# Ledger of designs, part 225: peptides against a protein of PDB entry 1IK9

Target 1, 211 residues: chain A of PDB entry 1IK9
Amino acid sequence: MERKISRIHLVSEPSITHFLQVSWEKTLESGFVITLTDGHSAWTGTVSESEISQEADDMAMEKGKYVGELRKALLSGAGPADVYTFNFSKESCYFFFEKNLKDVSFRLGSFNLEKVENPAEVIRELICYCLDTIAENQAKNEHLQKENERLLRDWNDVQGRFEKCVSAKEALETDLYKRFILVLNEKKTKIRSLHNKLLNAAQEREKDIKQ
Target 2, 207 residues: chain A of PDB entry 1IK9 as posed
Amino acid sequence: MERKISRIHLVSEPSITHFLQVSWEKTLESGFVITLTDGHSAWTGTVSESEISQEADDMAMEKGKYVGELRKALLSADVYTFNFSKESAYFFFEKNLKDVSFRLGSFNLEKVENPAEVIRELIAYALDTIAENQAKNEHLQKENERLLRDWNDVQGRFEKAVSAKEALETDLYKRFILVLNEKKTKIRSLHNKLLNAAQEREKDIKQ
Target 3, 195 residues: chain B of PDB entry 1IK9 as posed
Amino acid sequence: MERKISRIHLVSEPSITHFLQVSWEKTLESGFVITLTDGHSAWTGTVSESEISQEADDMAMEKGKYVGELRKALLSVYTFNFSKESAYFFFEKNLKDVSFRLGSFNLEKVENPAEVIRELIAYALDTIAENQAKNEHLQKENERLLRDWNDVQGRFEKAVSAKEALETDLYKRFILVLNEKKTKIRSLHNKLLNA

## One batch from the design tools (peptide; made by RFdiffusion4, then SolubleMPNN)

Design b2_p26_4_s1 (from b2_p26_4, 22 letters changed)
Fold by OpenDDE base, seed 1:
Structure b2_p26_4_s1 (fold): chain B 211 residues (1-211), chain C 211 residues (1-211), chain A 26 residues (1-26)
Amino acid sequence: as target 1 above (211 residues)
Amino acid sequence: as target 1 above (211 residues)
Amino acid sequence: KEKEEELKKAIKERKKLLEEEEKKKK
């Protein structure tokens, strides 16, 4: 089961932050359980897939788009200010919410909730879930941080090896050329010396022929 | 101000999870505000630096060690099972906690709390803080995840460049040697040819002299 | 000849170093 807790402000009680818990299986489209609390009282309702489908049809909205709007309204937490207006009557236990667009506001959904007999248990469980979520997220953060530090070290190690490889390549090239030039020059000098000896021998032979 | 919320079980109410909020400035040693709630009622107390120092002295414990024990008891959340025992009387508003060691249990601290008149406000604020902490931790997780993905890409890029550099170094070395050997062999052949010409010229001269 | 043999030896040593660096990657 997936779960999201949001803070909302009710039009009737704008000074009192309410908390909206939504719980669902796999997708919000399959239905959900909604729990509203003011930190003293709690109200719960179940919304079925059929009710969601009926509301989408009544709105003449495609179901996926409607569920997308429900997700934004009910799961976004403090979304952009004033986009969604929440209303709840403690007397009727009727919860409804509206989407405020620039030129038109429309009711996005409405739910009948039931007052919870033991709100303290719901509130305690909600706080427990928040604490569990914090602990899980902290453990993930610590893990990701350790991985980041590992990856940074590994990157620095490979970068250092790469720079050494580049330098070693340039040094190798330079050394090989220098050694090549030395050996080549020795061979060229030997060739020149042998040519000069041949020329001298030929000149001496030409002198010896000329008596 | 720093803040930690923990779940605790009271010896008097072991079936009801209580929440212990501790708030402090910089260090727990400077004093703290403690808030206890069962999701219906709340109790708050302030513990001064002087009270902490006095409790450490009364326990004949070094202050830093005592504060370390307070931190483990009050901030660790669900620490190891049964290490710390929490007691609270709703009648006297007296909160005390004990450390259970293998051979000895001792009172670690005790606080007088005051019943909060509007517990719903404290509970709402506590839930708000949990939700804020969740949102902040989620944002940190998303950031760290993006950094991990970046670092992995950067590592792969450098690794790929390093492998190409190694291969290029080997290819360069091989090419330079092949070219060098070709030129060197040409020069060696020319030297051998010139030496043979010199030997022949010398032999001809020796024949001409004998002649 | 000696310098050519030294060059060949240096080549062989560098190849060995390269092979050892490759083996440290496996």
Scores: peptide ipSAE 0.000, ipTM 0.799, DockQ to the pose 0.005
Fold by OpenDDE base, seed 2:
Structure b2_p26_4_s1 (fold): chain B 211 residues (1-211), chain C 211 residues (1-211), chain A 26 residues (1-26)
Amino acid sequence: as target 1 above (211 residues)
Amino acid sequence: as target 1 above (211 residues)
Amino acid sequence: KEKEEELKKAIKERKKLLEEEEKKKK
């Protein structure tokens, strides 16, 4: 089961933060349980897949688009822009919400809720879920931080080895070239010496022929 | 101000999860505010630095060690081992907690609390703090995850460049040696040819003298 | 002579490539 708790403001009680909990199995499309609380009272309702389908049809909206709008309204909390307006009557237990666009406001959905007899249990469970989520996220953060530090060390090690490899390649090229030039120059000197000996021998032979 | 919310079980109500909120400025030693709630009622008390010092003295415990024990008891939640036992009387509003060791149980501290008139406001603020903490931790997790993915890519890139550098160094060495040997062999062949020409010229000269 | 000049050219080209790789790191 997936769950999201959001802060909302009700039009009827804008000074009191309410909490909207939505719980679902895999996808919101398969239905969900909605719980509203003000920290004293709680109200709960179940929305079925058939009700979601009917609301989409009544709106003449494609079901996937409608579920996408439900997800934004019910799971995103009060975003900074008053795009979603929430209404609840404690008397009728009727919950409805509207999408407010620049030029158009329309009702996105409505649900009948039931007042919870023991709201303290619902509130405790909600707080427990928040604390569990904090603990899980904290453990994940600590793990990711340690992994990040490990990867940074490993990167620095490979970077240092790479720089040493580049320098070693340049040093190798320079050393091999210097050694090559030394040996090559020795051979060139020997060739020049032998050529001079041949020239001298030819000159002496030409002198010996000329007696 | 720093804050920690913990789940605790009261000895008098072990079936009902209670929440212990502790808030402090910089260090717990400077004093703290303690809030207890069961999701319906709330109780709050303030503990001063002087009270903490007096409790440490009464226990004949070094203050830093005592504050360390307070931190473990009040901020760590119910750890898996029943090392800390929490007691609260709703009638007297007296809260006390004990440390249970294998061979010794001792009272670690006690506080007088006051019943909150509007517990719903305290509960809403507590839930808001939990939701804010979740949002902050989630944003941090997403950032750390993206940074981890970046560092992994950067590591793979440098590793690949390093391996290419190693291979290029070995290839360079091999190529330079091959080219060097070719040039050297040409010079050796020229030396041999010149030497043979000198030997032939000397043999011809010796023939000409005998002639 | 040609192979010696080719070797010198190849070394010079490799040096240039290495210097360009070093310049990309600075």
Scores: peptide ipSAE 0.012, ipTM 0.801, DockQ to the pose 0.005
Fold by OpenDDE base, seed 4:
Structure b2_p26_4_s1 (fold): chain B 211 residues (1-211), chain C 211 residues (1-211), chain A 26 residues (1-26)
Amino acid sequence: as target 1 above (211 residues)
Amino acid sequence: as target 1 above (211 residues)
Amino acid sequence: KEKEEELKKAIKERKKLLEEEEKKKK
């Protein structure tokens, strides 16, 4: 079961932060349980897949698009953009929300909620879920931080080895070239010396033939 | 201001999860505000630095050690070890907690709380704080995840460059050595050829002298 | 002579490649 809690402001009570809890299985399309609370009272309603389909049909909207709008309205919390307006009557227990566009406001959905007999239990469970979520997220943060530190160490180690490899390659090339030149020059000198000896021997033989 | 919310179980109401909120400035030693709630009612008390010092003195405990025990009791939540037992009377508004050791239980601290007139406001604010903490931790998680993905990419890039550098070094050494041997062998062959020519010239001259 | 000149060219080309790899690190 997936769950999202968000802060919302009701048009009727803009000074009092309300909390909207939505609980669903896998996808919001399959239906959901909606709970509203002001920290004293709570109201809950169940929305079926058939009701979601009916609302989409009544709006002449494709179901996937409608569910996408429901997701934005009910799961995102009212972002600062006031794109969604929430209305609730404590008397009728009728909850409805509107999407506000530049030139058009339209009702996106409506739900009948029931007043919870024991709101304290719903509130306690909601706080428990928040605390569990905090603990889980904190544990994940600590794990990711440790992994980050590990990856940084591993990066530094490989970077240091890479720099040493580059330097070693340059040193190797320079050293091998220098050694090669020395040996080559020695052999060239020996060849030159032997050529000179051959030239001298040929000149001496030419002198001996000329008596 | 620092704040910690924990779940606790009261000895008088073990079936009902209570929430203990502690708020303090920098250190718990400087005093704190304690709030208890059951999701319907709330009770708050202010504990001064002088009261903390007095409780430490009454226990004949060093203040730093006492504050360390307060931190474990009030900020950790009751871990599964039931090391701390929490007691609260709704009638007297007297809150006290005990540390349970193997052979000894002792009162660690006691506070007078006052019933909050508007518990819904305290509960709403508590839920708001939890939701803000969730949002902050989620943003931190997403950031750390992105950083880990970046570090992993950077590591793979450097590792690939390092492996290429190693291979290039080995190839360089092998190639330079092979080429050097070829040139050296050519020079050695030329030296041998020149030596043979010198020997032949000397033998011909010896024949000409005997003739 | 030709093989010696080829070796010198190959060493010079490798040195140039190394310098280009160093420049890509900066």
Scores: peptide ipSAE 0.014, ipTM 0.801, DockQ to the pose 0.005
Fold by OpenDDE base, seed 5:
Order: structure tokens, then C-alpha cells, then sequence
Structure b2_p26_4_s1 (fold): chain B 211 residues (1-211), chain C 211 residues (1-211), chain A 26 residues (1-26)
């Protein structure tokens, strides 16, 4: 089961924050349970998949689009754009919400709720769910933080190895070149020495021919 | 201001989850506000720094140790070890809690609370705080996740560069060595050629002398 | 002589490429 609690303001009681809890299985389209509370009273209703389908049909709206609007209205709370307006009559237990566009407002949906006999139990359960969610999110945060620290260490280790590899490559090139020059110069010296010996031998032979 | 909400069970009402809210400035030692609720009623008390000091003195406990025990009792909830027992009288508004050790239980502290006139407002504010905390923790989770993804990309990039550097080093060594051998072999060939010329010149001179 | 000069040139070019890659890191 999925659950979302949202803070909403009712048109009838704009000074009193209400909490809208929606609970569903996998997809909101399959139906949901809606619970409204003001921290003193609670009201609950069950919305079936058939009711969602009927509302979509009555609106002449494609079902996927309608469910998309329900998701925005009921799960996002009144976002900062006041796009959704919530209404509830405590007397009739009738809940409805409207989408407000620039020049057009329309009713998006309506639900009959029932007053909960023991609102304190519903409120306690709601608070428990919030506390459990906080604990789960904190544990996730701690895990992600530890992973970040691990990844940062691993990055630093590879970066350090990379820098050492670059330096080692440059050092190798320089060392190999120096060693090569030494050996090459030895060979050049030997070539020069042999040439001089050849020249001397040739000069001696020319002297021996000249007697 | 710091705040912690904990789920507790009262000895008098073990079947009804209560919520203990503690609010303080910087350190719990500076005093705190304690709020208890069952989702219907609420009770609040203010504990001063002087009361904390007096309780520590009355217990003959070092203040830092006492504050450490208060922190465990009031901010952790009854952890799974049932080390702390909470008691509250709705009639007297007297709240007290005990530390249970294997063979010894002792009262750790006690507070006089006042019944809140508008518990719904306190409960709404408590739920708002929970929802705000959830939203903040979710935003933190999303940020940490994005950082993890960034660090992983950065690690992969450096790892790939490192592997290329290693391969390039090995290739450089091999290439330089091959080129050096070619030049060295040319010089060795020239040395051998010059030696042969010297030997031939010496043999010719020996023939000329025998002649 | 030509091969020795060619080798020196190749080493010098590689060194220059490495220095340019290091400069791109700064």
C-alpha cells in the first residue's frame, strides 16, 4: 500500500490547516482511501476504481489524464500555485475539489466521507506513519552519506594513482632517453676511435711505401 | 530551536501510543519544552535549566551525566530495550520517567504539565512539523543521490583516464625500446665494419712487410 | 643520422603533447 499525507486548506476554514491522507494499492486508479483531519476530527471515505471511471466519464476526460489530475490534486497538496481548491462540509461530510485555471474553474472530483468515531486513533496512526517515514528517510540519508564518502575516497584514490601514473610516464621517458644517449655516445666514441685508428694505419702504410 | 518527537507508551495507558515532543535551544541542558499528546488531548510543560540542575543535584548525579540520561530518555523514545518507563497522570498532570536497570529502577525525572486548551492546534503543528521534516529529508535524499551519481561519473572518468595512462606508459616503453634497439644496432654494425677494415689493413701491411 | 634525428623529433613531439595535456588540466 502507498500513502501520502498532504497539508491542505479548506475554503470553509482557511485558517485551520487540514491534513489529507490518501492511501492506495500500486496505482491511484485502482481506488483509494481518503482521510481528512483537522487534528480533532477525522473523516474517511473509500473511492473505488468504478467511481474514478465514472467521474472521468462524466467529465468527458480520458481516464489516464483524470488520474493524473487526481494525483496532482490529492498527493501534491495545494502546491504554491493554488491550482487546486478544496472544499468540505462537516455537516454533509461532502468533500470536493476544484481545478482553477486562469479563466475557468471546474470541479475535478467529489467524495462522500464518514465521520470517524475515534479520530484520536486515526491521528495517532497518522503521526506514527510520519515518524516512521522520518526514521526511514533518515536511515536512507545516512546510507547515502556513507556511500558518498566511499565514492569520494575511491575517487581520491584513483585520482592519486592517475597523477602518479602521469608522473611515472614522464619520468620513464626522460630516464630512457638519458640512458639511450649514454649508450649512443659510447658507441659514437668507439666509432670515432676506430676511424682514428684507420687513419693512423693508412698514414703509416703511406710512410712505409715512401724508402 | 531543536525539536524531537518520540513515540512513547505510558504505564497507565500501554495500549495507546503517546507522542512526546521535546523542544530546546542548542543544548538540552539550557531547558526545554515538553509536550505530550495522545492525538486528542495535549499537555505541555516548561523545564528550566535550574530545574535540570536541581534534579541532578537531588539525584547526586553529575550534571553532564544527568543531561545525557535525559537525552536518552526524552529524545530516543523507549528504545527497543525498554530501559525507560514513562508515567503520566491525566488528573494531576504529573509526568515522570524511570530508568530500569536489571535489578534497580529509579526515577530519572518528573515534570508538571498543563493541559492545553486547544489540543487540535498543537496536534496540527506537530503534524506540520513532521511533514516539513519529511520534505526536508526527501530533498536531502535527492541531493545526496545526485551527488552519488556525480561522484560515480567522476570516478569512472578518472578510472578510464588512469587505465589509458597505464596502457600509454607500457606502449611508450615498448616503442622507445624498439626505436633505441634499431639505432643501437646500426651503430654496432658500423663498429663491426670498422673493425673488419682495421683487420684487413693490418693483414695487408703484414703482407707488404713479408714482401 | 636521419633516424636519430627522427627519434629525437618524435620524443620532442610527445613531450610537447604531454605538456599541453597538463596545461589543459590547470
Amino acid sequence: as target 1 above (211 residues)
Amino acid sequence: as target 1 above (211 residues)
Amino acid sequence: KEKEEELKKAIKERKKLLEEEEKKKK
Scores: peptide ipSAE 0.005, ipTM 0.799, DockQ to the pose 0.005

Design b2_p26_4_s2 (from b2_p26_4, 20 letters changed)
Fold by OpenDDE base, seed 5:
Structure b2_p26_4_s2 (fold): chain B 211 residues (1-211), chain C 211 residues (1-211), chain A 26 residues (1-26)
Amino acid sequence: as target 1 above (211 residues)
Amino acid sequence: as target 1 above (211 residues)
Amino acid sequence: SELEEEEKKAIEERREYLLKEEEEKK
């Protein structure tokens, strides 16, 4: 089961924050349980998949689009742009919400709720769910923080190895050239020595011919 | 202001989860506001720094240690080991809690609370705080997740550069040795050629002497 | 090479940034 609690303002009681809880299985389209509370009273209704389908049909809206609008309205509250307006009659237990566009407003959905006999139990369960969610999110945050610290260490380790590799490459090149020059110079010295021996031998032969 | 909400079970009402809210400035030692609710009624009391000091003195406990015990009791609920037991009389509005050790229990603290006239407002504010905390923790989780993904990309990038550097170092070594061998072989060929010329010159001279 | 030096510099600047960001979070 998935659950979302949002704060809403009712048109009839704009000074009192209400809480709208929606609970559903996998997809909101399969139906949901809606619970409204003001922190003293609570009201609950079950909305079936058939009711959602009927409302979509009555609106001449594609069901997936309609469910998308329900998701935005019921799971996000009014949102930052007050795009959704919520209405509830405590007398009739009739809940409805409207989508407000710049020049047009229309009813998006309506539900019959029932007054909960023991609102304190619903409120306690709602607070428990909030506290559980906080604890789960804190544990996730601590885990993600530890993973961040691990990834940073791993990055520093490979970065340090990379820097050492570059320095070792430069040092290798320099060392190989130095060694090459030494051996090359030794061979050049041997070539020079052999040339001098050839010149000396030629000079001695020229002396022996001149008797 | 810092705030912690915990779920507790009262000895008098063990079947009903209560919520204990503690609010304080910087340190719990400076005093705090305690609020208890069952989701229908609420009770609040203010505990001063002087009351905390007096209770520590009456217990013959060092103040820092006493505040440490208060923190464990009031901010963690009973904890997983049921080390702390909570008591509240709705008639007297007297709240007290005990520390349970294996063979000894003792009263750790006691507070006079006042019944809140509008518990719905306190409950709504408490739920609002929970929802705000959830939203903040979710935003932090999303940020930490993005940072994790960034750190992983950065790690992969430097790892790829490191592997390229290692391969480039090995390739450089191989190339430098190949080039070195070519030049050395050229010099060796020149040395061999010069030796052969020296041998030929010596043989010619020996012929000229025998002639 | 100049390219390897530029790559080193860019990675070092990133390391300094990450270390600072971790210190600011603690």
Scores: peptide ipSAE 0.000, ipTM 0.786, DockQ to the pose 0.007; fails the geometry check
Fold by OpenDDE base, seed 1:
Structure b2_p26_4_s2 (fold): chain B 211 residues (1-211), chain C 211 residues (1-211), chain A 26 residues (1-26)
Amino acid sequence: as target 1 above (211 residues)
Amino acid sequence: as target 1 above (211 residues)
Amino acid sequence: SELEEEEKKAIEERREYLLKEEEEKK
């Protein structure tokens, strides 16, 4: 089961932050449980897949688009753009929300909630869930941090090996050229020496023929 | 200001999870505000640096060690080892906690709390803090994940460059040796040819002298 | 050599960047 808690402001109580908990199985489309609390009282309701489908049909909206709007309204909380307005009557336990666009506002959905007899239990469970989520996220963050530090060390190791490889390649080329030049120069010197010996021998032979 | 919320179980109400909020400036040693809630009622108290120092003195414990024990008790929640036992009287608003060791149990500290008149506000603020912490931790998690992916890509890039450098070094060595061998063989052939010419010239001269 | 110098430079710049990012996280 997935859960999201969001902060909302009710039109009827704009000074009091309310918390909207939504719980669902795999997809919000399959239905969800909604819980509203002001930190003193709590209200809960179940929304079925059939109710979601009926609401989409009544709105003449494609179901996937409607569920997408529900997700934005109910799971994102009051976004900074006041795109969604939440209303709740404590007397009727009727919860409804509107989408406010520049030129058009419309009711996106409505739910009948039931007042919870023991709100303290719901509030405690909600806080427990928040604390569990914090602990899990902290553990993930610590793990990711350690992995990032490991990856950075591994990167630095490979980088250092790469730099050594580049330097070793340059050194190898330089060494091979130096060694080659030495051997080549020895051979060139030997060739020059042999040519000079041949020239001298030819000159001596030419002198011996001229007596 | 730093804050930590923990789950605790009171000896008087072991079936009801309580939440212990501790808020402090820089160090717990400088004093803290403690808030206890059961999701319906809330109690708060302020603990000064002087009270912490006095409690450490009364316990004949070094202040840093005492603050270390306070931090373990009040900020870590009920650790899995039941090392700390929490007690609270709703009638007297007296909160005390004990450290339970195998052979010795002792009172680690005690606080007088005051019942909050509007517990809903404290509970709402506590939930807000939890939600803010979740959002911040999620943002950090997403950032760390993106960095992890970046570091992994960077590692793979450098690794690929390193492998290419190794291969290029081997190829360079092979190419240089092949080129050098060709030139050296030409020079060796020229030297052999010149030596043969010298030997022939010497043999001809020796024949001319014997003639 | 020019490619190797460009590769070295790109690697060094990236190393400095990663070190700064690690220091900013601390």
Scores: peptide ipSAE 0.000, ipTM 0.786, DockQ to the pose 0.007; fails the geometry check
Fold by OpenDDE base, seed 4:
Structure b2_p26_4_s2 (fold): chain B 211 residues (1-211), chain C 211 residues (1-211), chain A 26 residues (1-26)
Amino acid sequence: as target 1 above (211 residues)
Amino acid sequence: as target 1 above (211 residues)
Amino acid sequence: SELEEEEKKAIEERREYLLKEEEEKK
């Protein structure tokens, strides 16, 4: 089961933060349980897949689009732009929410909720879920932090090896050229010496022919 | 202000999860506000630095050690080993907790709490804090995840450059040696040719003298 | 019921909205 808790403000009680819990299996389309609380009272309703489908049909909206709007409304809370307005009557237990666009508002959905007999249990469970989520997220944060530190070390090690490789390549090229020049110069000197010996021998032979 | 919420079990009500909120400034040593709730009622007390010091003195414990024990008890909740036992009387509003060691238990501290007139406000604020903490931790997780992905890309890039550098170094060495061998072999061939010409010239001169 | 009348109004407002949203997309 997946769950999301969000803060909402009711039009009737804008000074009191309410909490909207939505619980679902895999997708919101398959139905969900909605719970509203003010920290004293709680109200819960179950919305079936058939009710979601009926509401989409009544709106003449494609089901996936409708579920997408429900997801934005119910799982994100009142977004920073108050795009969704939440209404609840404690007397009728009727919960409805509207999407507010620039020039028009329309009712996106409505649910009949039931007052929970033991709201303290719902509130305790909600707080437990929050604390569990905090603990899970903290453990994930610590893991990611350690992994980042590892990756940074590994990066530094490879970078240092790369820099050494570049320097070693340049040094190798320079050393090989220097060694080659030395050996080449020895061979050039030997060629010059042998050539001079040949010239001298030819000059001596020309002298011997001229008696 | 720093805050920690933990789940605790009261000896008197082991079936009902209670929540212990501790709020402090910089260090627990400077005093703290303790809030207990069952999701319906709330009780709050303020513990001063002087009360902490007095309790440490009464226990004949070094203050830093005592504060260390308070931190373990009050900020960690009941650790997995039930090392700390929490007691609360709703009638007297007396909260006390014990440290349970293998052979001995002792009272670690006690606080007089006051029943909150509007527990719903305390509960709403507590839930708000949990939701804010979740949001902050989620944002941190997303940041760390993106940074992790960046570091991994950067590592792969440097690793690929390093491998190319190694291969280029080996190729350079091989190419330079091949080129050097070719030039040296040309020079060796020229030396051999010149040497043979010298030997032939010497042999012809010896024939001319015998003639 | 008063609730059924509110639901009918809500459906009508939704239809009017959808018609406007389709006109703005054209």
Scores: peptide ipSAE 0.033, ipTM 0.820, DockQ to the pose 0.611; fails the geometry check
Fold by OpenDDE base, seed 3:
Structure b2_p26_4_s2 (fold): chain B 211 residues (1-211), chain C 211 residues (1-211), chain A 26 residues (1-26)
Amino acid sequence: as target 1 above (211 residues)
Amino acid sequence: as target 1 above (211 residues)
Amino acid sequence: SELEEEEKKAIEERREYLLKEEEEKK
C-alpha cells in the first residue's frame, strides 16, 4: 500500500491547516482511501476504480488525464500555484475540490466522507507513519552518505594511481631515450674508429705504390 | 531550535501510543520544552537549565551523565531495550520516567505538565513539523543521489583514463624497444660491413707484398 | 605535452575542490 499525506486549506476554514491522507494499492487509478483531519476530528471515504472511471466519464475527460489531475490535487495539495481549491462541509461530510485556471474553474471531484468515531487512532497512526517515514528517509540518507564517502575514496585512489601512471610513463620514456642514446653513441664511436682505420690503410697502400 | 518527536508507551495506557516532543536551543542541558500527546489531548511543560542541574544534584549524578540519560530517554523513547519506563497521570498532569536496569530501577526525572487548551493546534503543528522534516530529508536524499551519480561518473572517467594510460605506457615501452632494436641492428650491420672491408684491405696488401 | 599539463592542472583543481567539500562537511 502506498500513502501520501499533504497539507491543504479548506475554503470554509482557511486559518486551520488540514491534512489530506490518500492511500492506494499500486496505482491511484485502482481506487483509494481518503482521510481528512484537522488534528481533532477525522473523516474517511473510499473511492473505487469504478467511481474514478465514472467521474472521468461525467467530466468528459480522458481517464489517464483525470487520474493525473487527481494525483496532482490529492497528493501534492493545492500545488505551488494554488491550482486546486478544497471544500469540505463538516455537517454533510461532503468533500469536493476544484481546479482553478485563469479564466475557468471546474469541479474535479467530490467524495462523501464519514466521520471517524475515534479520530485519535487515525491521528496517532498518521503520526506513526510520519515518524516511520522520517526514520526510513534518515536511514537512506545515512546509506547515501556512506556511499558518497566510499565513491570519493575510490575516486581519490584511482586519481592517485592515474597521476602515478602518467609520471611513470614520462619517466619511462625519458629513461629509455637516455639508455638508447648511450648505446647509440657507443656504436657511432665504433663506426668512426673503423672508418679511420680504413682511411689509414688506404693511405699506406698509396705510399707503397709510389717506390 | 532543535526538536525531536518519539513514540512512547505509558505504563497507565500501554495500548495507546503516545508521542513525546522535546524542543531545545542548541543543547538539551540549557533546558527544553516537553510536549506529550495521545492524538486527542496534549500536555506541555518547560524544564529549565536550573531544574536539570538540580535534578542531577538530587540524584547525586554528574550533570553530563544525567543529560546523557535524559537525551536517551526523551529523544529515543524507551530505546531498543526498553530501558526507560514512562508514567503520566492525566489528573495530576505529573509525568515521570524511570531507568530500568537488570537489578535496579530508579526515577530519572519528573515534570509537571499543563494540559493544552487547544490540543488540535499542537497536533497540527506536530504533523506540519513531521511533513516538513520528510520534505527536507527527501530534498537531502535527492541531493545525495545526484552527488553519488556525479561521483560515479567522475570515477568512471578517471578509471577509463587510467586504463588508457596503463595501455599507452605498455605500448610506448614496446614501441621504443622496437625502434631501438631497428636502429641498433642498422649500426651493427654497418660495423660488420666496415670490419669486412678492413679484412679485405689487409688481404690485398698481403698479395701485393708476395707479388 | 601541453595536453598532459592541462590534464594535470584540471586534476589538481578537482582534487582541491573535493578536499574543500570534505572540510565543509566536517
Scores: peptide ipSAE 0.000, ipTM 0.786, DockQ to the pose 0.007

